# Peptides against a protein of PDB entry 6RGO: the designs that were tried, part 1

Scores and structures below are computed, not measured.

Target 1, 392 residues: chain A of PDB entry 6RGO
Amino acid sequence: MALKLLGFNQDATCFSVISSNKGVTIYNCDPFGKCFELEKSTSNDEELDFLVEMLFSTSLIAVVDKTIGASKRKKLKIVNTKRKATICELTFPHEIMDVIMNRKIICVVLKSDQIFVYDISCMKLLRTIDVRGEKLKSTSKFRNSEAVGDIGVRVSLSTDNNSILCYSSYSKSDKENAPLNDIVVFDALKCIQINVLPAVHQSNIVCIACSPDGMLMATASEKGTIIRVFKTIDTENDEPILVNEFRRGSRPSRISEMKFNHDNTLLACVGESDTIHIFALPVTTTEADANEDDTLQQSSHSLSSSINGLQYISKGLANRFGKIIVSKIPTQSQQRHVAYIKIPENAKYRIGFPKDTTNTIHICGEDGNYLVYSIPRNEVGPCTLVKSNTFD
Structure headers, positions and changes below count from the first letter of each chain, unless a header shows other numbers.
Peptide ipSAE is a variant of ipSAE made for these designs: the mean of its two directions, with the distance scale d0 fixed at 1.0 Angstrom where the peptide's residues are scored. Compare it only between designs on the same protein; published cut-offs may not carry over.
The geometry check fails a fold that doesn't show the stated peptide or that is severely misdrawn somewhere.

## One batch from the design tools (peptide)

Design b1_p8_1 (made by RFdiffusion4)
Fold by OpenDDE base, seed 5:
Structure b1_p8_1 (fold): chain B 392 residues (1-392), chain A 8 residues (1-8)
Amino acid sequence: as target 1 above (392 residues)
Amino acid sequence: IEEIQELL
């Protein structure tokens, strides 16, 4: 049976899948089991396609049926899973590409490169962000919407109530073919732009992850070889703060998803490769707690990994075209993964970090495996499988 | 709307 993975919810307590026979199914992670099913409304052998965004473990979901015709692809349904009832339906002028939510807002991304920001509590439109709006003033040529395949506006939202929205935008260039390589940081509640990170990659951004608190973002381009982590709000000399540059690999491979753990100590990435990579973020120890004199001589051989404090070489290299390019960290200073999980080749996986266990990762595959791994703390190596379940 | 508020 063909399974299609939709993903984990914000806290990895549930995941959603499309089953060819059943339609949309939501599984609870612990105790493992099916908690919701949306039956297939159609007798046709059409490939099922849905967007499903969950609100944590609540009975509120947002659903878009992409299976049948251009009309349903423009409709967002808010559904109560306990009642199996549609609470409300919104219709958009264009196809819905993505839906993301937290306890405060819903963001709806359209094929038109528009982001509609709603207050979830009343479904009131707070803002329409037109990501093309600045570009339309310079170039009246709509790229034929058919030839723009997988390259669209990408979004990520903080899972907290601060509701920090990160989205990809077109670089300010009079060139008809400006890449989606800028990031805008937006306060979705106040509807204000907080920051703009120009040219964070040389090519289009295809994956963004916001930290749960909205203080960090990770970005990957179409190449998927380098992941960059930035501060969202803070700037140094009006320039973006690059916290980390991670090397996933030397071979190009699409990254489909990235996630931070709940304490911002780990970043995981998954995609078309046989490997989930987990990277360690530097913990900024605030020096504040240095005063408790507790003389416990535990001769813990602190492997002083001299994490040579990589001086923030935020030197924006203006290239030959006058574009600010985020300086590439020298290849020798690019960090590798600290942990990894091997997955079947060509199997699509999704990742989630549970809230209560910051060194645990949940993964699920289109192969019907739900797996829980422990992440090693003190060594570089494979993750250890702790729990496995199967679903169909 | 009331039903959404009950689910939040």
Scores: peptide ipSAE 0.489, ipTM 0.959, DockQ to the pose 0.897
Fold by OpenDDE base, seed 2:
Structure b1_p8_1 (fold): chain B 392 residues (1-392), chain A 8 residues (1-8)
Amino acid sequence: as target 1 above (392 residues)
Amino acid sequence: IEEIQELL
């Protein structure tokens, strides 16, 4: 059967898939098994397409039927999986491209480059962000730049209650084809723009990940060779703080998903390549006062020595030539993966980090594999397979 | 709406 992956929930306790014959299925990771199914609403041999966003391990899901010919592509259903009932339905002026949520906020991304921000508790619209309208205020020319294929506004939301929304925006450059290479950081609860990171890549941003706490974001462009990690809120001299620059590879390859683990120590990425890459983030040891003599020599010291090469080159030379404002980390200072997983060629995979095990990653494939890997702590190498299950 | 609040 053709499987299409929808992905993991925020805590990687469940994942969602589309089966051509069954419709949407949600699997529980532990114990492994089917926990919910949405029946196929159309009798037609049309390729099923859905958005399904699950709120953690709750019975709350957001569903969009994106199947071709269905007048449902503009409809968001909020469903109680336990009752198998639609709680509410919202209709949008344009096709829904993405839906993200946490315990406070639902964000709905439209094909019009609009982001609708809702209070989940009452489904009240808090804000409509018009990413094109922001561009048009800066650039007087109404070009209907038809979003050429897969290029649109990308979003990521913190999984905490702070509800930090990171989204891609159009550069303020007077160029008719300004790339989606700016990042806006938005407090989705207060409806306030917190930060703007201009020109974080040379090309359109195709993948964004916000950390669970909303303090970090990772970005990747269409090239997918470099991943940049920034602070979301903190600035240095009104300039964006680049924390890390990771090299995924030398060859261009699209990154489809990135995720932080729950303690912000790891960043994973997956995409069109045969390899899931896992990068280590420097643990910001808050210098808690060194005064308490407690002799627990936890062997955490060995990884810190390799990370000491991150000179904060805060020299934001805003060079006059519309170049990346972000000071490029020297290529020699670009960190590589600390761990990797080999995946089948041409299989799409999705990734998730469980809360309880910061060195464990969940992955699932359109090949019908659900796999749990242990991430090595002390050495650069392959992840170890801990558990495997199959689904159909 | 009340049903959403019961699920949060």
Scores: peptide ipSAE 0.466, ipTM 0.956, DockQ to the pose 0.883
Fold by OpenDDE base, seed 3:
Structure b1_p8_1 (fold): chain B 392 residues (1-392), chain A 8 residues (1-8)
Amino acid sequence: as target 1 above (392 residues)
Amino acid sequence: IEEIQELL
């Protein structure tokens, strides 16, 4: 049967799939098993298309049926999985492209490049963000329908209560074809813009991940060769907002998903390549509690040598042109993966990090495999398969 | 709305 993966929930306790015969199915990861099913609304052999976002391990899901007709593609249903009942329905002016949530906020991304921000507790609209702004309304010929599916506003939301929303925005270049290569950092609760990261890639951003705490974000362009990690907030300490630059590969390949683990020590990426890449992030040791004496001389092979390349941004040009965040970091400072997983060629996979095990990753494939891997700590190498299950 | 709050 054709499976389509929707992804893991925020804590990787569940994942959602579309089955061509059953409709939407939600699986629990441990113990492994089917926990919810949403049946098809129609008996037709039409290709099923849904958006489903689950709120952690709760009985709350957001559902968009994209299968039939332009009207359904504009409707968001909030569903109680225990009751199998629709709690409420929202209708939007345009097709829904994405839905993300946490315990405070639902964000709905439209094909119009609008983001609707709701308070989940009352379904009150807090903000409508128009990513195109007023200037681009005149030149936005609706991109011809065929090539359009891939280039839109990308979003990521922190899983914590701070509700940091990161989204891709159009560069202010007077070019009719401005790329979606800026990032806006937005406090979704306060409805304020925190930061703007201009021109973080040369081409359109196609993947964004926010850390669970909202302190970090990762970006990848349509080239998918370089992943950049940024601080979401400017720190007073003159620290660079670009904290890491990772090389996934030399060949272009789309990245479909990125995730941070729960302690911000790892970043995983998956996409069209045969490899899930896992990168190590520098642990920001807060200097405060280093007073206790335990002389474990763990040979910290100093990853410190790669950061020194960032200091050569001459202070002189920063004053007149707004913060050039992405100087050309020398290709030598680009870190590789510390761990990897080989996946079947042409199988789409999704990734999730469980909360309780920082060195474990959950993956699921459109091939019907749910796999749990252990990530090596002290060596560069393959992840070890710990558990496998199959689903249909 | 009340039912959403019970599920949060």
Scores: peptide ipSAE 0.481, ipTM 0.958, DockQ to the pose 0.892
Fold by OpenDDE base, seed 1:
Structure b1_p8_1 (fold): chain B 392 residues (1-392), chain A 8 residues (1-8)
Amino acid sequence: as target 1 above (392 residues)
Amino acid sequence: IEEIQELL
């Protein structure tokens, strides 16, 4: 059967898939098994397409039927999976491109480059963000984005209650073809812009990941060769703080998904390549000055591998137009993966990090494999397969 | 709405 992956929930306790014959199925990871099915409403040979976002391990899901020819591509359904009932429905002026949620907020991304921010508890609209609106004061030409179906506003939301929303925005260039290479950091609860990271890549941003706590953000462009990690809120001299620059590879390859683990120590990426890459983030040991005076002399030569976290002060190069350009880290200081998983060629995979095991990653494939891997800590190498299950 | 609050 042809499977399409929808992805993991926020804590990787469940994942969702589209089966061409069955419709949407949600699987529980442990114990492994089907926990919900949404039956196909039509016998048509049309390729099924859905958005399904699950709120953690709850019975709350957001569903959009994106199937071609379906008049439902503008309709968000909130469903109780336990009752198998629609709680409420929202209709939008444009096709829904993405839906993301946490325990406080639902964000709905439209094909119009609008982000609708809702309070989940009452489904009240808090804000409409028009990502084009700053540009629309000039040229009313709706680009017929017919041919470039893959370049749109990307979003990521913190899984905590602080509800930090990161989204891609158009650079303020006078060029008709400004790339989606700026990032806006937004407090979704207070409805305020916190930060703007200008020109974080040379080309359009196609993947964003926010850390669970909202303090870090990872970005990748359409080239997918470099991943950049920034602080979301903190700035140095009103300039964006670049924490890490990772090299995925030398060859262009699209990154479809990135995830932080729950303690911000790991960043995973997956996409069109045969490899899931896992990068280590520097642990900011807050040296709590535990002044415990305990005099025990044992001379254990701990080889402190001084990972000199070179705080590269990003001297923003002011371009001729007064724009700060995020300085590139020299290629020699670009970090590589610390771990990897080989996946079948041409199989799409999705990734998730469980809460309880920070060195474990969950992956699922359109090949019908659900796999649990252990991530090595002390060496650079392959992840070890711990558990495998199959689904159809 | 009440049903959403029961699921949060």
Scores: peptide ipSAE 0.476, ipTM 0.957, DockQ to the pose 0.848

Design b1_p8_1_s1 (made by RFdiffusion4, then SolubleMPNN; from b1_p8_1 with Q5K)
Fold by OpenDDE base, seed 3:
Structure b1_p8_1_s1 (fold): chain B 392 residues (1-392), chain A 8 residues (1-8)
Amino acid sequence: as target 1 above (392 residues)
Amino acid sequence: IEEIKELL
């Protein structure tokens, strides 16, 4: 049967799939098993398309049926999985492209490059963000329908209560074809813009991840060769906002998903390549607890030598041209993966990090495999398969 | 809507 993966929930306790015969199915990871099913609304052999976002391990899901007709693609249903009942329905002016949530906020991304921000507790609209702004309304010929599917506003939301929203925005270049290569950092609760990261890539951003705490964000462009990690907030200490630059590969390959683990020590990426890459992030040791355990210092020295290449961003150019966040970091400072997983070629996979095990990753494939891997700590190498299950 | 608050 054709499976389409929707992804893991925020804590990787569940994942969602579309089955061509059953509709939407939600699986629990441990114990492994089917926990919810949403049946097809129609008996037709039409290709099923859904958006489903689950709120952690709760009975709350957001559902968009994209299968039939332009009207359904504009409707968001909030569903109680225990009751199998729709709690409420929202209708939007344009097709829904993405839905993301945490315990405080739902964000709905439209094909119009609008983001609707809601308070989840009452479904009150807090903000409408128009990513195109007023200037681009005149020149935005609706991109011709065929090539349009891939280039839109990308979003990521912190899983914590701070509700830090990161989204891709159009560069202020007077070019009719301005790339979606800026990032906006937005406090979704206060409805304020925290930061703007201009020109973080040369081409459109196609993947964004926010850390669970909202302190870090990762970005990848259409090329998918370089992943950049940024602080979401400017720190007073003159520290560079670009904290890491990772090399996924030399060949272009789309990245479909990135995730941080729960302690911000790992970043995983998956996409069209045969390999899930896992990168190590520098642990920001707060100076306070550095007094006791002398033994862990040796492993940090090898990573610190790569960070010293970032200091050569000469202070002199920063004053006249607004924050050039992405100087050309020398290709030598680009870190490789510390761990990897080989996946079947042409199988789409999704990734999730469980909360309780920082060195474990959950993956699931459109091939019907749910796999749990252990990530090596002290060596560069393959992840070890710990558990496998199949689903249909 | 009150049902959402019970599920959070």
Scores: peptide ipSAE 0.486, ipTM 0.959, DockQ to the pose 0.889
Fold by OpenDDE base, seed 1:
Structure b1_p8_1_s1 (fold): chain B 392 residues (1-392), chain A 8 residues (1-8)
Amino acid sequence: as target 1 above (392 residues)
Amino acid sequence: IEEIKELL
C-alpha cells in the first residue's frame, strides 16, 4: 500500500500516517499499535492528502483534508479521537498549508502567507500575522505561486507553555523576488514580536525547528547543506546570536524536518538524503560553584575533549543598505554530525525525540517501518537499532 | 469548545 507520513507528535509517543486504502491512522509508539483511525470518506482513486496534528498523547487532533478536488482544504477540524467526534470547525479564506500546536496555541498557516494564531482553550483568534503585509504596501501582484508550490512561510512552535513561534519572513529588499530568508521570533501568547533575524540564509528557508523550551532555533535553506542554530530571544548588541553552524553535506539535498531533543543537547535532521544526521549542541554547563571542598584525590584523567565552543561574536556586516547580514562561520569551524542513521533511498522518513530517553530517537518511514535507535554519546558513529515494528 | 478544556 502507498503510505504517506504525517509525522510524530511533540513527545514522539505517537505518529500519524495516511494509507491510500484506510485513510489516516495514528499509531502509539509504546506499546506499539493503532490507537486511532479516520476512515476514507470517498472510494475515489484520488491520492489522499491530510494534515494531522496531535496534541501530545491526548485525544485532541487537528485535521485538514487536503485531497485534491476536496472543498475541505480551507477547513480545520478539531476532533476528539476517543469520541470519534468533531468538536469544532474553522474555515479559512485560503488553503491551509500547515498546522502546529501546543497546550496553549494553535497556529494555522495559509497559502496566502498568513499565520492565524488561536488560543486552543477557547479557539479565539489572538492574531493574524500577514507575512506579505510589510511587502504589500508596494505591489499588489499575487504571484501566481502555481509553479513554486514548495516555497512558502515555514513555522515552528515551542512545545512548552511559553509558546515561542518562529516563522520565515520576506527580506526587506527592493527586489521583486525577495527570498523568505528572514526569521521572526514571536511570543504567541502575548502576541508580540520578540526578535528578527535578518538574512539567516542566502536562499529561501524551507525548514525551521524550535527547541522545546523556545530558547533555540535551527534553520535550513533550500540548499540543505548548512544548518544554523540561533538563540531566539537573546541578542548581543541588538544582533542575532549564532550558536552553531552544522554541515549536513557538500551536495544540495532538501531537509524536510529537524527536531531538537528535550534537553537541547541534540539536533536531528531528515530529508531527501539516505541519511538522518544527528548533531551535538554544546551543553552550557552553568558552573554552579558547588564549593564542596571534598578532597578526594582520585586522578581519573577524564579526557575532556575540549569542544571549544568558539563564541564567534557575529560582527554583523552592515551591507550598503544598513542591513545586518549574519556572518558565515568559516567552513573549518563548521561542525559535522556526531551520529547518523542510514535509511532506504527514496523512502521518506520522519523523526521524533521521546522525553524520557534523551539519547533515543524514534523514526518512521513510508516503507512501513517504525524504528527506535540509540544515539552514541562517546564516539562519532552509527546509531544502534534498539526496536523495530512494521505498520501498513 | 468546553470539551477542548477537558482534553488539555
Scores: peptide ipSAE 0.483, ipTM 0.959, DockQ to the pose 0.845
Fold by OpenDDE base, seed 2:
Structure b1_p8_1_s1 (fold): chain B 392 residues (1-392), chain A 8 residues (1-8)
Amino acid sequence: as target 1 above (392 residues)
Amino acid sequence: IEEIKELL
């Protein structure tokens, strides 16, 4: 059967798939098994397409039927999986491209480059962000730049209650084809723009990940060779703080998903390549005062020695030539993966980090594999397979 | 809508 992956929930306790014959299926990771199914609403041989966002391990899901010919592409259903009932339905002026949520907020991304921000508790609209309208206020020409294929506004939301929304925005460059290479950081609860990171890549941003706490974001462009990690809120001299620059590879390859683990120590990426890459983030040891003598030699010291090469080159030379404002980390200072997983060529995979095990990653493939890997702590190498299950 | 609050 053709499987299409929808992905993991926020804590990687469940994942969602589309089966051509069954419709949407949600699997529980532990114990492994089917926990919910949405029946195929159309009798037609049309390729099923859905958005499904699950709120953690709750019975709350957001569903969009994106199947071709269905007038449902503009409809968001909020469903109680335990009752198998639609709680509410929202209709949008344009096709829904993405839906993200946490315990406070639902964000709905439209094909119009609009982001609708809702209070989940009452489904009240808090804000409509018009990413094109922000561009048009800066650039007087209404070009209907038909979003050429897969290029649109990308979003990521913190999984905490702070509800930090990171989204891609159009550069303020007077160029008719300004890339989606700016990042806006938005407090989705207060509806306030917190930060703007201009020109974080040379090309359109195709993948964004916000950390669970909303303090970090990772970005990747269409090239997918470099991943940049920034602070979301903190600035240095009104300039964006680049924390890390990771090299995924030398060859261009699209990154489809990135995720932080729950303690912000790891960043994973997956995409069109045969390899899931896992990068280590420097643990910002808050210098808690060294005064308490407690002799617990936690062996955490060994990884810190390799990371000492991150000179904060805060020299934001805003070079007059519309180049990346972000000071490029020297290529020699670009960190590589600390761990990797080999995946089948041409299989789409999705990734998730469980809360309880910061060195464990969940992955699932359109090949019908659900796999749990252990991430090595002390050495650069392959992840170890801990558990495997199959689904259909 | 009240049902959403019960699921949060």
Scores: peptide ipSAE 0.477, ipTM 0.958, DockQ to the pose 0.879
Fold by OpenDDE base, seed 5:
Structure b1_p8_1_s1 (fold): chain B 392 residues (1-392), chain A 8 residues (1-8)
Amino acid sequence: as target 1 above (392 residues)
Amino acid sequence: IEEIKELL
């Protein structure tokens, strides 16, 4: 049976899948089991396609049926899973590409490169962000919407109530073919732009992850070889603060998803490769608690990994075209993964970090495996499988 | 809409 993974919810307590026979199914992670099913409305052998965004473990979901015709692809349904009832429907002028939510807002991304921001509590439109708006003033040529495959506006939202929205935008260039390589940081509640990170990659951004608190973002381009982590709000000399540059690999491979753990100590990435990579973020120890004199001589051989404090080389190199390019960290200073999980080749996986266990990762595959791994703390190596379940 | 508020 063909499974299609939709993903984990914000706290990895549930995941959603499309089953060819059943339609949309939501599984609870612990105790493991099916908690919701949306039956297939159609007798046709058409490939099922849905967007499903969950609100944590609540009975509220947002659903878009992409299976049948251009009309349903423009409709967002808000569904109560306990009642199996539609609460409300919104219709958009264009196809819905993505839906993301937290306890405060819903963001709806359209094929038109528009982001509609709603207050979830009343479904009131707060803002329409037109990501093309500055570009439309310079170039009336709509790229034929058919040839724009996987390259669209990408979004990520903080899972907290601060509701920090990160989205990809077109670089300010009079060139008809400006890449989606800028990031805008937006306060979705106040509807204000907080920051703009120009040219964070040389090519289009295809994956963004916001930290749960909205203080960090991770970005990957179409190449998927380098992941960059930035501060969202803070700037140094009006320039973006690059916290980390991670090397996933030397071979190009698409990254489909990235996630931070709940304490911002780990970043995981998954995609078309046989490997989930987990990277460690430097913990900024605030020096504040240095005063408790507790003389416990535990001769813990602190492996002083001289994490040479990589001086923030925020030096924006103006390239030959006058564009600020985020300086590449020298290849020798690019950090590798601290942990990894091997997955079947060509199997699509999704990742989630549970809230209560910051060194645990949940993964699920289109192979019907739900797996829980422990992440090693003090060594570089494979993750250890702790729990496994199967679903169909 | 009131039902949404009850689910939040």
Scores: peptide ipSAE 0.488, ipTM 0.959, DockQ to the pose 0.895

